# Peptides against a protein of PDB entry 5OK6: the designs that were tried, part 29

Target 1, 215 residues: chain A of PDB entry 5OK6
Amino acid sequence: ELPGLDSQWRQIENGESGRERPLRAGESWFLVEKHWYKQWEAYVQGGDQDSSTFPGCINNATLFQDEINWRLKEGLVEGEDYVLLPAAAWHYLVSWYGLEHGQPPIERKVIELPNIQKVEVYPVELLLVRHNDLGKSHTVQFSHTDSIGLVLRTARERFLVEPQEDTRLWAKNSEGSLDRLYDTHITVLDAALETGQLIIMETRKKDGTWPSAQL

## One batch from the design tools (peptide; aimed at target 1 H131 P211)

Design b2_p18_2 (made by RFdiffusion4)
Pose (drawn by RFdiffusion4):
Order: structure tokens, then sequence, then C-alpha cells
Structure b2_p18_2 (pose): chain A 215 residues (1-215), chain P 18 residues (1-18)
């Protein structure tokens, strides 16, 4: 059952429960298509629960590239294309109005940057492959703030690399050559990695030589 | 995102599997 209009307003807009909730690293926020949000706003501010301004189910279809991979469209601007809600507010809105059938939520996380916290709407999507098959990829989203060491550990896990196998990473650049990702302590941002980039994990041979010594 | 294996990629892979 729907809460009253003022109750909905308080839950979604105010304090710890709503849009005014402070940004804390690691917390989840969700994207809501702006037109739907504005319609909900007009409804809850209108004083009439029976109004035709009732927004209906949340539908973020215009925010997705397609329904095959459900990727968020690039180039979206907060306040123009979408509004961010904390996880609780999103949960409440979905429980009240529903979410379009078959459509996934758009969940993003708060990250820490040198002097600010922000929701990372566009993390870096990396294609992780082993050197022996450059077409067999695990597509994984990493934060700009994740370390290269995390990228390596993730690649190892995704490919079930055994503990005794030694592995290291390369990145294929826009010129089609390879840049060695030497330092596991720096971040994805420091390494200037971009979405869609191919990250190659090579495995050391049993004799101690590396496949890349052949390049 | 996806990666399409080109001839250059096939050559690169062949060298690494040598």
Amino acid sequence: as target 1 above (215 residues)
Amino acid sequence: SSHTVTDADKALQAKMNA
C-alpha cells in the first residue's frame, strides 16, 4: 500500500533516508530517469493522491544502451538525464510503484577522490583475457580507484588460475600495441585505463620463461 | 564492450604461444 504523499516526500527527499543523505565511500546509490522523478515530485507535491500525475512504475529504459547487455548510456548528466537516490530511497520507490518488468536496477557506488566523495556513475569496464585466447574475455567493471593488483587478482579468479601459476598483465592501447602494467599498487586511473580496453594476462611457462619474451 | 580479434591479434597470440 502506498504511503501518503507527505510521507513519501519525507522518505525520498530528506535526511538519512533520502536525497540529502551524505555521500559515504562504498555506499550504493541508484539512477532514476529524470522525467519519472519529476513526475513523482509533481504527484507528491500536488496534494491529490488520485491525481493523473501518478507516475506509475519506474522505467529507466531511456538510460540503457540496449536490452542485450543493459549498459548505461555514455554521456549522461546528473540532473538532466537522471537523478541519484540512496539505496533505501530506491528500495522504497520500487516497493511503492514497481520497476518495469525485466529491467535491472542501475546501482553505482560512492568513491573517495582527493578532496571529495562522488558517485562513480562511469566505472571502467575492462575485458580480461588470457594470452592464449584474446577473444575469451571476462568483462568486469572496476572503479577508477581500484588498484592494478585488484585487477590482477580478479582476472586470476575469473579464469580459475591455480595458485602456483605466475601471471602478469598488459594493456592493449589504441595503437594496437601493448603497455606493460608493472605496478600493482597504482590505480586504474593512474594507469590511464579506459572502458572497453583489453587487458591481457599472460602466464609464465614451467621453465620460468614468459610468453611475452617472444614479442 | 567486446573485442574483435583482428589479424594483428592473431599474430600476437601466435607469437606468445610459440

Design b2_p18_2_s1 (made by RFdiffusion4, then SolubleMPNN; from b2_p18_2, 6 letters changed)
Fold by OpenDDE base, seed 1:
Structure b2_p18_2_s1 (fold): chain B 215 residues (1-215), chain A 18 residues (1-18)
Amino acid sequence: as target 1 above (215 residues)
Amino acid sequence: PTHEVTEEDRALQAKMNA
């Protein structure tokens, strides 16, 4: 059953636990399409539950570029295209109004950057490949706050690299050359890795030489 | 997924595997 309009407003918009609450690292937030949210605001602020302003079910279709992979469109802007809600508020809205059938929630995590907390709407998608077969890629999503060490471990896991095999990473840069990722303790952000970037895992040869020694 | 291997990528691969 839908709660009273004032109760809905307080539950979703209250600055202590609602949309305006402080961000906390590791928490889940959800995207809601802006026009739907504005329709909901108009409905609950109107004071008439029977009004023609009823928003219907949540439909984020305009935020997706496709209904197969459910990837977000590029260049979406908070406050223009979508609003961010904390998990509790999102779940309340879904409980009250429903979500469009078959459409997944758009869940994102709060990340902590050196001077700011933000919801990471666009994590980095890297193309992981092996030095000997650049055509076989694994697309893997990483946070900007993830370490290069995590990228390397993930690449090793995806390519079933044996524990005894020594590996290192290279990033293909915008000039078409390879930059070696020496420091595994820096973040994806610090390494300036971008979505769609090719990350090459090099495996050390059995003779102890590196394939790239001839570069 | 398969990465579309460019001629540049093949050149890089060749250099790394030479």
Scores: peptide ipSAE 0.246, ipTM 0.850, DockQ to the pose 0.594
OpenDDE base, seeds 2, 3, 4, 5: peptide ipSAE 0.217, 0.153, 0.201, 0.190; ipTM 0.847, 0.812, 0.838, 0.834

Design b2_p18_2_s2 (made by RFdiffusion4, then SolubleMPNN; from b2_p18_2, 8 letters changed)
Fold by OpenDDE base, seed 2:
Structure b2_p18_2_s2 (fold): chain B 215 residues (1-215), chain A 18 residues (1-18)
Amino acid sequence: as target 1 above (215 residues)
Amino acid sequence: PSHVVTEEDLELQKKMNE
């Protein structure tokens, strides 16, 4: 059931649980398209539930580049193109108005930066492949703050690598050569990994040799 | 302050990790 207009406003704009609440590292926030949100604001501030200002279902279509990969458009600006809501507020709006059919939520994580928490709207999308099958990629999002060790673990999981198999990562650089990711403790940011970059997981052979040593 | 990570934030973080 749709709550009263004043109750909706208080739930979404309330400083304790609404859009103005403090960010917390590791929490999920959600993007809402700005025009829809402004229509909702006008509806709930108008005080008439029967008004022609009803916003309808949440529709973030204008924020996406495509409906296949659901990648965000580049250069979106908070407060101009979208608003950020905490998970609780997002789930309230979805429960009240619905989300456009087949459209995924735009979930983003709060990350820890030096002395501040911020929402990472543009995480790094890496193309994970195996050294022996470069034609089968898994696109996975990582935070700039995620370790290379996490990228390696994720690649091992996606490719169903057994725990006893030894693996290492290579990044394809802009020159088309392969740079080995030796340090697994550095971040995606420190490794200068970028969206769309090919990351090759090499698996050690049963004879104890590496495939790359034969190239 | 923006609630969103900026390129400037990432550049600053990179310099702090050096």
Scores: peptide ipSAE 0.566, ipTM 0.933, DockQ to the pose 0.023
OpenDDE base, seeds 1, 3, 4, 5: peptide ipSAE 0.561, 0.565, 0.565, 0.559; ipTM 0.932, 0.934, 0.934, 0.932

Design b2_p18_2_s3 (made by RFdiffusion4, then SolubleMPNN; from b2_p18_2, 7 letters changed)
Fold by OpenDDE base, seed 3:
Structure b2_p18_2_s3 (fold): chain B 215 residues (1-215), chain A 18 residues (1-18)
Amino acid sequence: as target 1 above (215 residues)
Amino acid sequence: SSWEVTEEDRELQAKMLA
């Protein structure tokens, strides 16, 4: 059963637990298509539950590039294309109105950047490969706040690298050359890694030399 | 797109394996 309209408004827009609450790193937030949200606002502000302004089920279809991988369209803007809701508010709206059948929620994490917290709507997708077999790739999503060390560990795990094998990363740059990722403590953001960038994991030879020593 | 292994990537690989 739908709560009273004033109760819905207070639950979703409440500054302590609603849309306007402070962001906290690691928390989940959800995208809601802007027009649907505005229709909901109009409905609950109208004070009439029998109003023709009923928003129907949540439908984020216009935010997706495709219905196969459920990738977001590029260049979506908060407040123009979508609204961000904390998990509790999102779950209330889904409980009250439903979500379009077969459509996944658009869950994103709050990240902490220098001097700002934000919902990371577009995390970085990297193409991970081994130096000796470029034909086998793994596309893996990372936060901008993830360390290069995490990228390396993830690559080792995906390629089933043995613990005793020594590995390091190279990034293909815009000039088509390889930049070695020396510092594993810097973030994906600090390394300026971008979605679609090729990351090559090099494995040290048994003789203790690196394959790239001849570069 | 950068999601595909290019000929340039293979050339880089060949240099690394040399």
Scores: peptide ipSAE 0.065, ipTM 0.720, DockQ to the pose 0.621
OpenDDE base, seeds 1, 2, 4, 5: peptide ipSAE 0.030, 0.027, 0.052, 0.032; ipTM 0.670, 0.605, 0.727, 0.671

Design b2_p18_2_s4 (made by RFdiffusion4, then SolubleMPNN; from b2_p18_2, 9 letters changed)
Fold by OpenDDE base, seed 3:
Structure b2_p18_2_s4 (fold): chain B 215 residues (1-215), chain A 18 residues (1-18)
Amino acid sequence: as target 1 above (215 residues)
Amino acid sequence: PSHEVTEEDRELEALMNK
């Protein structure tokens, strides 16, 4: 059953628990298509449940690039294309109005950057490869706040590297050369890694030499 | 999905695997 319109408004727009609540790192937020949300606002502000302003089910179809991988379109802007809701508010709206059949929720995490919290709408997709087989990639998503050490651990796991094998990372740069990722404590953001960038995991030889020692 | 290996990538692979 739909709550009263004033109750819906207070639940979703309440500054303590709703849309305007402070962002907290690690929390889940959800994207809602802007036109649907504006239609909902008009409906609940109108005060008439029988009005022609009923928003129907949530449909984020216009935010997706495709219905296969459910990737977001590039260049979406908060407040123009979508609004962000905390998990509780999202779940209320889905419970009241439903979500379009077969469409996944657009869940994103709050990240902490220097001097700001934000919802990370676009995480970084890296192409992980081995130095001896660049054609075989694993695409993996990382937060901008993830460490290079996490990227390395993830690469080791994906390639089933034995614990005793020593490994390091290189990033292919825009000039087609390799930049070695020496510091594993810096973030993906600090390393300026971008979506689609090739990240090469080098494995140390049994003789204790690195394959790249001739570079 | 396999990465599309460029000629530059092949050269880099060859350098790294000498």
Scores: peptide ipSAE 0.292, ipTM 0.864, DockQ to the pose 0.586
OpenDDE base, seeds 1, 2, 4, 5: peptide ipSAE 0.194, 0.196, 0.283, 0.272; ipTM 0.828, 0.831, 0.860, 0.852

Design b2_p18_3 (made by RFdiffusion4)
Pose (drawn by RFdiffusion4):
Structure b2_p18_3 (pose): chain A 215 residues (1-215), chain P 18 residues (1-18)
Amino acid sequence: as target 1 above (215 residues)
Amino acid sequence: SDVDAAWKAQLEEDKAAA
């Protein structure tokens, strides 16, 4: 059952429950298509629960590239294309109005940057492959603030690399050559990695030599 | 090895295409 209009307004817009909730690293926020949000706003501010301004189910279809991979479109601007809601507000809105059937939520996380916190709407999607098959990829989203060491550990897990196997990483650049990702302590941002980039994990041979020594 | 040789060839083709 829907809460009253003022109750919905308080839950979505205010304090810890709503849009005014402070940004804390690691917390989840969700994207809501702006038109739908503005329609909900007009409805809850209108004083009439029976109004034709009732927004209906949340439908974020215009925010996705397609329904094959459900990737968020690039180039979207907060306040123009979408509004961010904290996880609780999103949960409440979905429980009240529903979410378009078959459509995934768009969940993003708050990250810490030198002097600010922000929701990372566009993390870096990396294609992780082993050197022996450059077409067999695990596509994984990493934060700009994740370390290269995390990228390596993730690649190892995704490919079921055994503990005794030694592995290291390369990045294929736009010129089609390879840059060695030497330092595991720096971040994805420091390494200037970009979405869609191929990250190659090579495995040391049993004799101690590396496949890349052949390049 | 055959795997290294195939990998190297693939990287050379990618570079040429770029």

Design b2_p18_3_s1 (made by RFdiffusion4, then SolubleMPNN; from b2_p18_3, 8 letters changed)
Fold by OpenDDE base, seed 4:
Structure b2_p18_3_s1 (fold): chain B 215 residues (1-215), chain A 18 residues (1-18)
Amino acid sequence: as target 1 above (215 residues)
Amino acid sequence: SAEDARFKAELEAIAAAA
C-alpha cells in the first residue's frame, strides 16, 4: 500500500535518508530517470492520490544504451537526465511503485575525492592485455579512486601471473603512445585513465631486463 | 590513424623484444 503523499515527499526529499542527505563514501546510491521523478514530484505535490499524474512504475529505459549489458548512455547529467537517491529512498520508491520488469537498478557508489564526495556514475572500464599475448584481453571495472597497484594486481590475477614474475603497466595515451605507470600508489584518477583505455601489462624477462628497454 | 600506427609499432617492438 502506498503511503500518504506528504509522507512520500518527506521520506524521499526531506527525510534523513532523502535525496538531499549528505554523501558518505562507500554508500550505494541509485539513479532515477528525471522525467519519472518529476512526474512523481508532481503527483505527491498535487495532494490527490487518485490524480491522473500517478507516475507508474520506475522506468529507467532511456538511461541505458542497451538492454543486454545494461550500460548507461554516455554523457548523462545529474539533474538533467537523472536524480540520485540513497539506497533507502530508492528502495522505498521501488516498493511503492515498482521497477519496470526485467530492468536492473542502477546502483553506484559514493567515492571520496579531494575535499568532496561524489557518486561515481561512470566507473572506469579498462582493457587489460599482456605485451606478449595480444590475443587475450580482460575488461575490468575500476573506481577512479582505485590505485594503479590494484589495477596491476587485478591484471596479474586475470592473466594468472606467478608470484615470482615481475610486472608493470603501460597505458595507451591520447597521442597513441605508451605512458609507463611507474607509481603504483597513485589512483586511476591521478593517472587520468578513462573507460576503454588500453592497459598493457609487461612481464620482466628471466634475465632481469624489460622487453620495453629496446624501445 | 597515425596515433594507432605509432602505438602498434611500440607494442610490436615490446612484443618482439620479449
Scores: peptide ipSAE 0.035, ipTM 0.665, DockQ to the pose 0.079
OpenDDE base, seeds 1, 2, 3, 5: peptide ipSAE 0.031, 0.029, 0.031, 0.031; ipTM 0.657, 0.656, 0.643, 0.668; seed 3 fails the geometry check

Design b2_p18_3_s3 (made by RFdiffusion4, then SolubleMPNN; from b2_p18_3, 9 letters changed)
Fold by OpenDDE base, seed 1:
Structure b2_p18_3_s3 (fold): chain B 215 residues (1-215), chain A 18 residues (1-18)
Amino acid sequence: as target 1 above (215 residues)
Amino acid sequence: SAEDEAFRAALLEAEAAA
């Protein structure tokens, strides 16, 4: 059942628990297409529940690049293309108005960056490969706040590396060269890793030599 | 191995192309 218009406004826009609430690391937020949200605002501010300004079901179609993988379009801007709502507010809107059939919600996490919290709308997608099979990539998504150590562990798991095997990472840089990722404690952000970047996992040989070592 | 050599070649090519 739809609450009263004023109640909807307070529930969704309340600065303590709604759209304007402080960001907290680890919380889920959801994207809502801007035009729909503005239509909703106009509807609830109008004071007439029977108004022609009724927004209908939430439809984020314009935010997706395709309806297969449901990937976001690149370059979307908060406040222009979408608004961010905390999980509770999102679920209220979905309950009241519905979500377009078959369309997944766009859930994102709040991450902690130095001196700022941010909803990570675009996590980093890395192409993981083994040094001995450069043509076979595995796309894996990481947060900017994830450590290089996590990237390495993820690569080891994906390629079924045994615990006793030593591994290390290389990143293909913008100049086309390969840089060693020596420090596994820095973040993906600190390492300036970008979506689509190739990350090569090198596995140490049983003889103790590295494949990359010159003969 | 041939795969190791291919990897080393890729490293060298990358450095040369930089």
Scores: peptide ipSAE 0.234, ipTM 0.787, DockQ to the pose 0.489
OpenDDE base, seeds 2, 3, 4, 5: peptide ipSAE 0.041, 0.226, 0.128, 0.229; ipTM 0.688, 0.784, 0.759, 0.783

Design b2_p18_4 (made by RFdiffusion4)
Pose (drawn by RFdiffusion4):
Structure b2_p18_4 (pose): chain A 215 residues (1-215), chain P 18 residues (1-18)
Amino acid sequence: as target 1 above (215 residues)
Amino acid sequence: ERLHPTPEQWRRFQAIPA
């Protein structure tokens, strides 16, 4: 059952429960298409529960590239294309109005940058492959603030690399050549990695030589 | 370290089992 209009307003807009919730690293926020949010706002501020301004189910279809991979469209601007809600507010809105059938939520996380916290709406999607098959990829989203060491550990896990196997990473650049990702302590941002980039994990041979020594 | 492999070097590189 729907809460009253003022109750909905308080839950979604205010304090710890709503849009005014402070940004804390690691917390989840969700994207809501702006038109739907504005319609919900007009409804809850209108004083009439029976109004035709009732927004209906949340539908973020215009925010997705397609329904094959459900990727968020690039180039979206907060306040123009979408509004961010903390996880609780999103949960409440979905429980009240429903979410379009078959459509996934758009969940993003708060990250820490040198002097600010922000929701990372566009993390870096990397294609992780082993050197022997550059077309067999695990597509994984990493934060700009994740370390290259995390990228390596993730690639190892995704490919079930055994503990005794030694592995290291390369990145294929826009020129089609390879840049060695030497330092596992720096971040994805420091390494200037971009979405869609191919990250190649090579495995050391039993004799101690590396496949890349052949390049 | 930056590498610029030829097609031949690519075939040789990928032929090595992981």

Design b2_p18_4_s1 (made by RFdiffusion4, then SolubleMPNN; from b2_p18_4, 5 letters changed)
Fold by OpenDDE base, seed 4:
Structure b2_p18_4_s1 (fold): chain B 215 residues (1-215), chain A 18 residues (1-18)
Amino acid sequence: as target 1 above (215 residues)
Amino acid sequence: ERLYPTPEQMERFQSIPS
């Protein structure tokens, strides 16, 4: 059952689990398409539950670039294209109004950056490859706050690298240069890695030499 | 460390087995 309009407004906007609550690292937040949200605001502010301004089901269709992988469009802006809601508020809205059939929720995590907490709307998608098979990539999503060490471990796992095999990473740049990701303690952000970037896992040869010695 | 491999160097690099 739908709660009263004033109750909806207080719960979503100003409640303990409302839109304006402080961000906390690791929490899940959800994107809501801005026009739907504004329609909901108009509805609950109108004071008439039977109003023609009823927003209907949440529909985030305009935020997606595709309905296959459900990737977000590039360049979406908070407050212009979407509103961020904490998990509790999102679940209330879904419970009250429903979500458009077939659409997944757009769940994102709060990350801790050096000077700010933010919802990471665009995690980094890296193309992981082996040095000897650059054409066969594994696309893996990482947070900007994830370490290069995690990227390396993930690559090793995806390529079934044995524990005794020594590996290291190279980032391929658009101009074709290769940057060695030497420090595994820095983050994806610190390394300035970007979505769609090729990350080459190099495996050390049995003779103790590196394939990249030929470069 | 930054490398600027030629296409031929990249081909050799890719030919090296694990």
Scores: peptide ipSAE 0.547, ipTM 0.954, DockQ to the pose 0.898
OpenDDE base, seeds 1, 2, 3, 5: peptide ipSAE 0.526, 0.540, 0.539, 0.529; ipTM 0.950, 0.953, 0.953, 0.950

Design b2_p18_4_s2 (made by RFdiffusion4, then SolubleMPNN; from b2_p18_4, 6 letters changed)
Fold by OpenDDE base, seed 4:
Structure b2_p18_4_s2 (fold): chain B 215 residues (1-215), chain A 18 residues (1-18)
Amino acid sequence: as target 1 above (215 residues)
Amino acid sequence: ERLFPTAEQMAAFEAIPA
């Protein structure tokens, strides 16, 4: 059942618990397509629950570039293309209006950057490969705040590397150069890794030398 | 450390088993 229009507005737009609430690292927020949200605003501000301005089901179709992997379009802008809602507000709207059949929610995490919290709408998708099979990639999503150490551990896990095997990472650049990721404590952001970038896991040879020694 | 391997060097690198 739909609550009263004023109640809806207060619940969703409340600055303490709604859309304007402070961001907290690790919390989930959800994207809502801007036109739908503006329609909802008009509806609840109109004061007539039977108004023709009823927004219907939440439909985020225009935010997706595909309906297979449900990837977001590139270059979406908060306040222009979508609105961010905290989990509670999102779940209220979904319970009241529904979500378009078949569409997944667009859930994103709040991340802590040195001077700001933000919802990470575009996490980094890295292509993890082994040095001996550069054509066989594992696409894995990482936060900009994830450590290179996590990337390395993830690569080791995906490739079933034994604990005794020594490994290290190289980032392949678009121009074909390789940057060794020495410090595993820096973040994906600090390393300036980008979506679609190839990350090569090199495994140390039994003789103690590295395959890259001749490069 | 930044390397600028040739295609041949990359092929040789990939030929080394893990």
Scores: peptide ipSAE 0.578, ipTM 0.964, DockQ to the pose 0.875
OpenDDE base, seeds 1, 2, 3, 5: peptide ipSAE 0.499, 0.569, 0.573, 0.559; ipTM 0.950, 0.962, 0.963, 0.961

Design b2_p18_4_s3 (made by RFdiffusion4, then SolubleMPNN; from b2_p18_4, 8 letters changed)
Fold by OpenDDE base, seed 4:
Structure b2_p18_4_s3 (fold): chain B 215 residues (1-215), chain A 18 residues (1-18)
Amino acid sequence: as target 1 above (215 residues)
Amino acid sequence: ERLFPTEEQLKRWESIPS
């Protein structure tokens, strides 16, 4: 059942779990397409529940580049293309108005950067490969705040590397150069890794030498 | 460490079993 219009406004905009509440690291926030949200604002501010300004179901279709993988379009801007709502507010809106059939929610996490907390709308998708099979990739999503160590562990897990096998990572650059990701304590952000970048897991040979010695 | 491998070097690297 739809709450009163003033109640909706207070719950979503000014409530303890409203749009303007402080970000907290690790929390889930959701994207709502801007035009829908503005329509909702107009509806609840109009004071007439039977108004023709009723927003209908939430429809984020314009935020997606495809309806197969449900990837976001590149270059979306908060406040222009979408608004961010905390999980509670999102779930209220979905319960009140519904979400377009078959459309997944756009859930994102709050991350903590050195001087700011932000909702990470665009996590980094890396292409993980083995040095001896560069054509077989595993696409894995990482936060900018994830460590290179996590990337390495993830690669080892995906490729079923045994604990006794020694591995390291190389990042392939657009120019074709390879940068060794030596420090596993730095973040994906610090390493300047980008979406679509090939990350090569090299496995040490049984003789104790690295295959890359041949490069 | 930054390397600038040729395509031939990459192929050789890829041929080395794990």
Scores: peptide ipSAE 0.547, ipTM 0.957, DockQ to the pose 0.902
OpenDDE base, seeds 1, 2, 3, 5: peptide ipSAE 0.541, 0.545, 0.542, 0.532; ipTM 0.956, 0.956, 0.956, 0.954

Design b2_p18_4_s4 (made by RFdiffusion4, then SolubleMPNN; from b2_p18_4, 6 letters changed)
Fold by OpenDDE base, seed 1:
Structure b2_p18_4_s4 (fold): chain B 215 residues (1-215), chain A 18 residues (1-18)
Amino acid sequence: as target 1 above (215 residues)
Amino acid sequence: ERLFPTPEQMERFESIPS
């Protein structure tokens, strides 16, 4: 059963707990397709529960580039293509109206950047490879706030690198050369890593030499 | 920053045996 229209509006738009609430690092927010949200706004503002403006189930189909991997389209803009809702507000809307069958929620995390908090709609997808087998990749998603150390650990885990093996990362730059990621304490953002960027894990040889020293 | 490798060096990098 739907709550009263005024109650819905207050619950979703309430500045303390709704759409306008402060962002908090680590919290989950959800994307709602803009047209659906506007239809919902019109419905609840209309004051008639039996109105033809009833929004129906939440349908974010237009935000996805595919219905297989459920990846977002590139270049979506907040306020134009979608609205961001905190988890509580999202769950209310889903409970009231439902979500399109088989469609996953578009959950994103609030990240803390040096001067702002932001919902990270587009985390960085890195293509992880080994130096000696560039044809076998692991695509892994990272936050811009994740450290290069985490990228390295993740690469080691994905490639089942033994603890005694020494490894380091290289990033393929826009010029097609590799930049060594020396500092593992900087973030993905600080390293200016981008989605689709090739990250090469180099493993040290048993003789203590690095493969890259042969170049 | 030490830039390595060129595309040619990338091919060599791929060819480096474990």
Scores: peptide ipSAE 0.121, ipTM 0.710, DockQ to the pose 0.544
OpenDDE base, seeds 2, 3, 4, 5: peptide ipSAE 0.072, 0.051, 0.037, 0.226; ipTM 0.705, 0.681, 0.700, 0.792; seed 5 fails the geometry check

Design b2_p18_5 (made by RFdiffusion4)
Pose (drawn by RFdiffusion4):
Structure b2_p18_5 (pose): chain A 215 residues (1-215), chain P 18 residues (1-18)
Amino acid sequence: as target 1 above (215 residues)
Amino acid sequence: SAWEQAFRDAFTGKNDNH
């Protein structure tokens, strides 16, 4: 059952429960298509529960590239294309109005940057492959603030690399050559990695030689 | 091997300078 209009307004807009909730690293926020949010706003501010301004189910279809991979469209602007809600507010809105059938939520996380916290709407999507098959990829989203060491550990896990196998990483650049990702302590941002980039994990041979020595 | 050759030919080069 729907809460009253003022109750909905308080839950979604105010304090710890709503849009005014402070940004804390690691917390989840969700994207809501702006038109739907404005329609919900007009409804809850209108004083009439029976109004035709009732927004209906949340539908974020215009925010997705397609329904094959459900990727968020690039180039979206907060306040123009979408509004961010904390996880609780999103949960409440979905429980009240529903979410379009078959459509995934768009969940993003708060990250820490040198002097600010922000929701990382566009993390870096990396294609992780082993050197022996450059077409067999695990597509994984990493934060700009994740370390290269995390990228390596993730690649190892995704490919079920055994503990005794030694592995290291390369990145294929826009010129089609390889840049070695030497330092596992620096971040994806420091390494200037971009979405869609191929990250190649090579495995040391049993004799101690590396496949890349052949390049 | 065939796959090693295909791997060597897959790239325009490498930058291995730390």

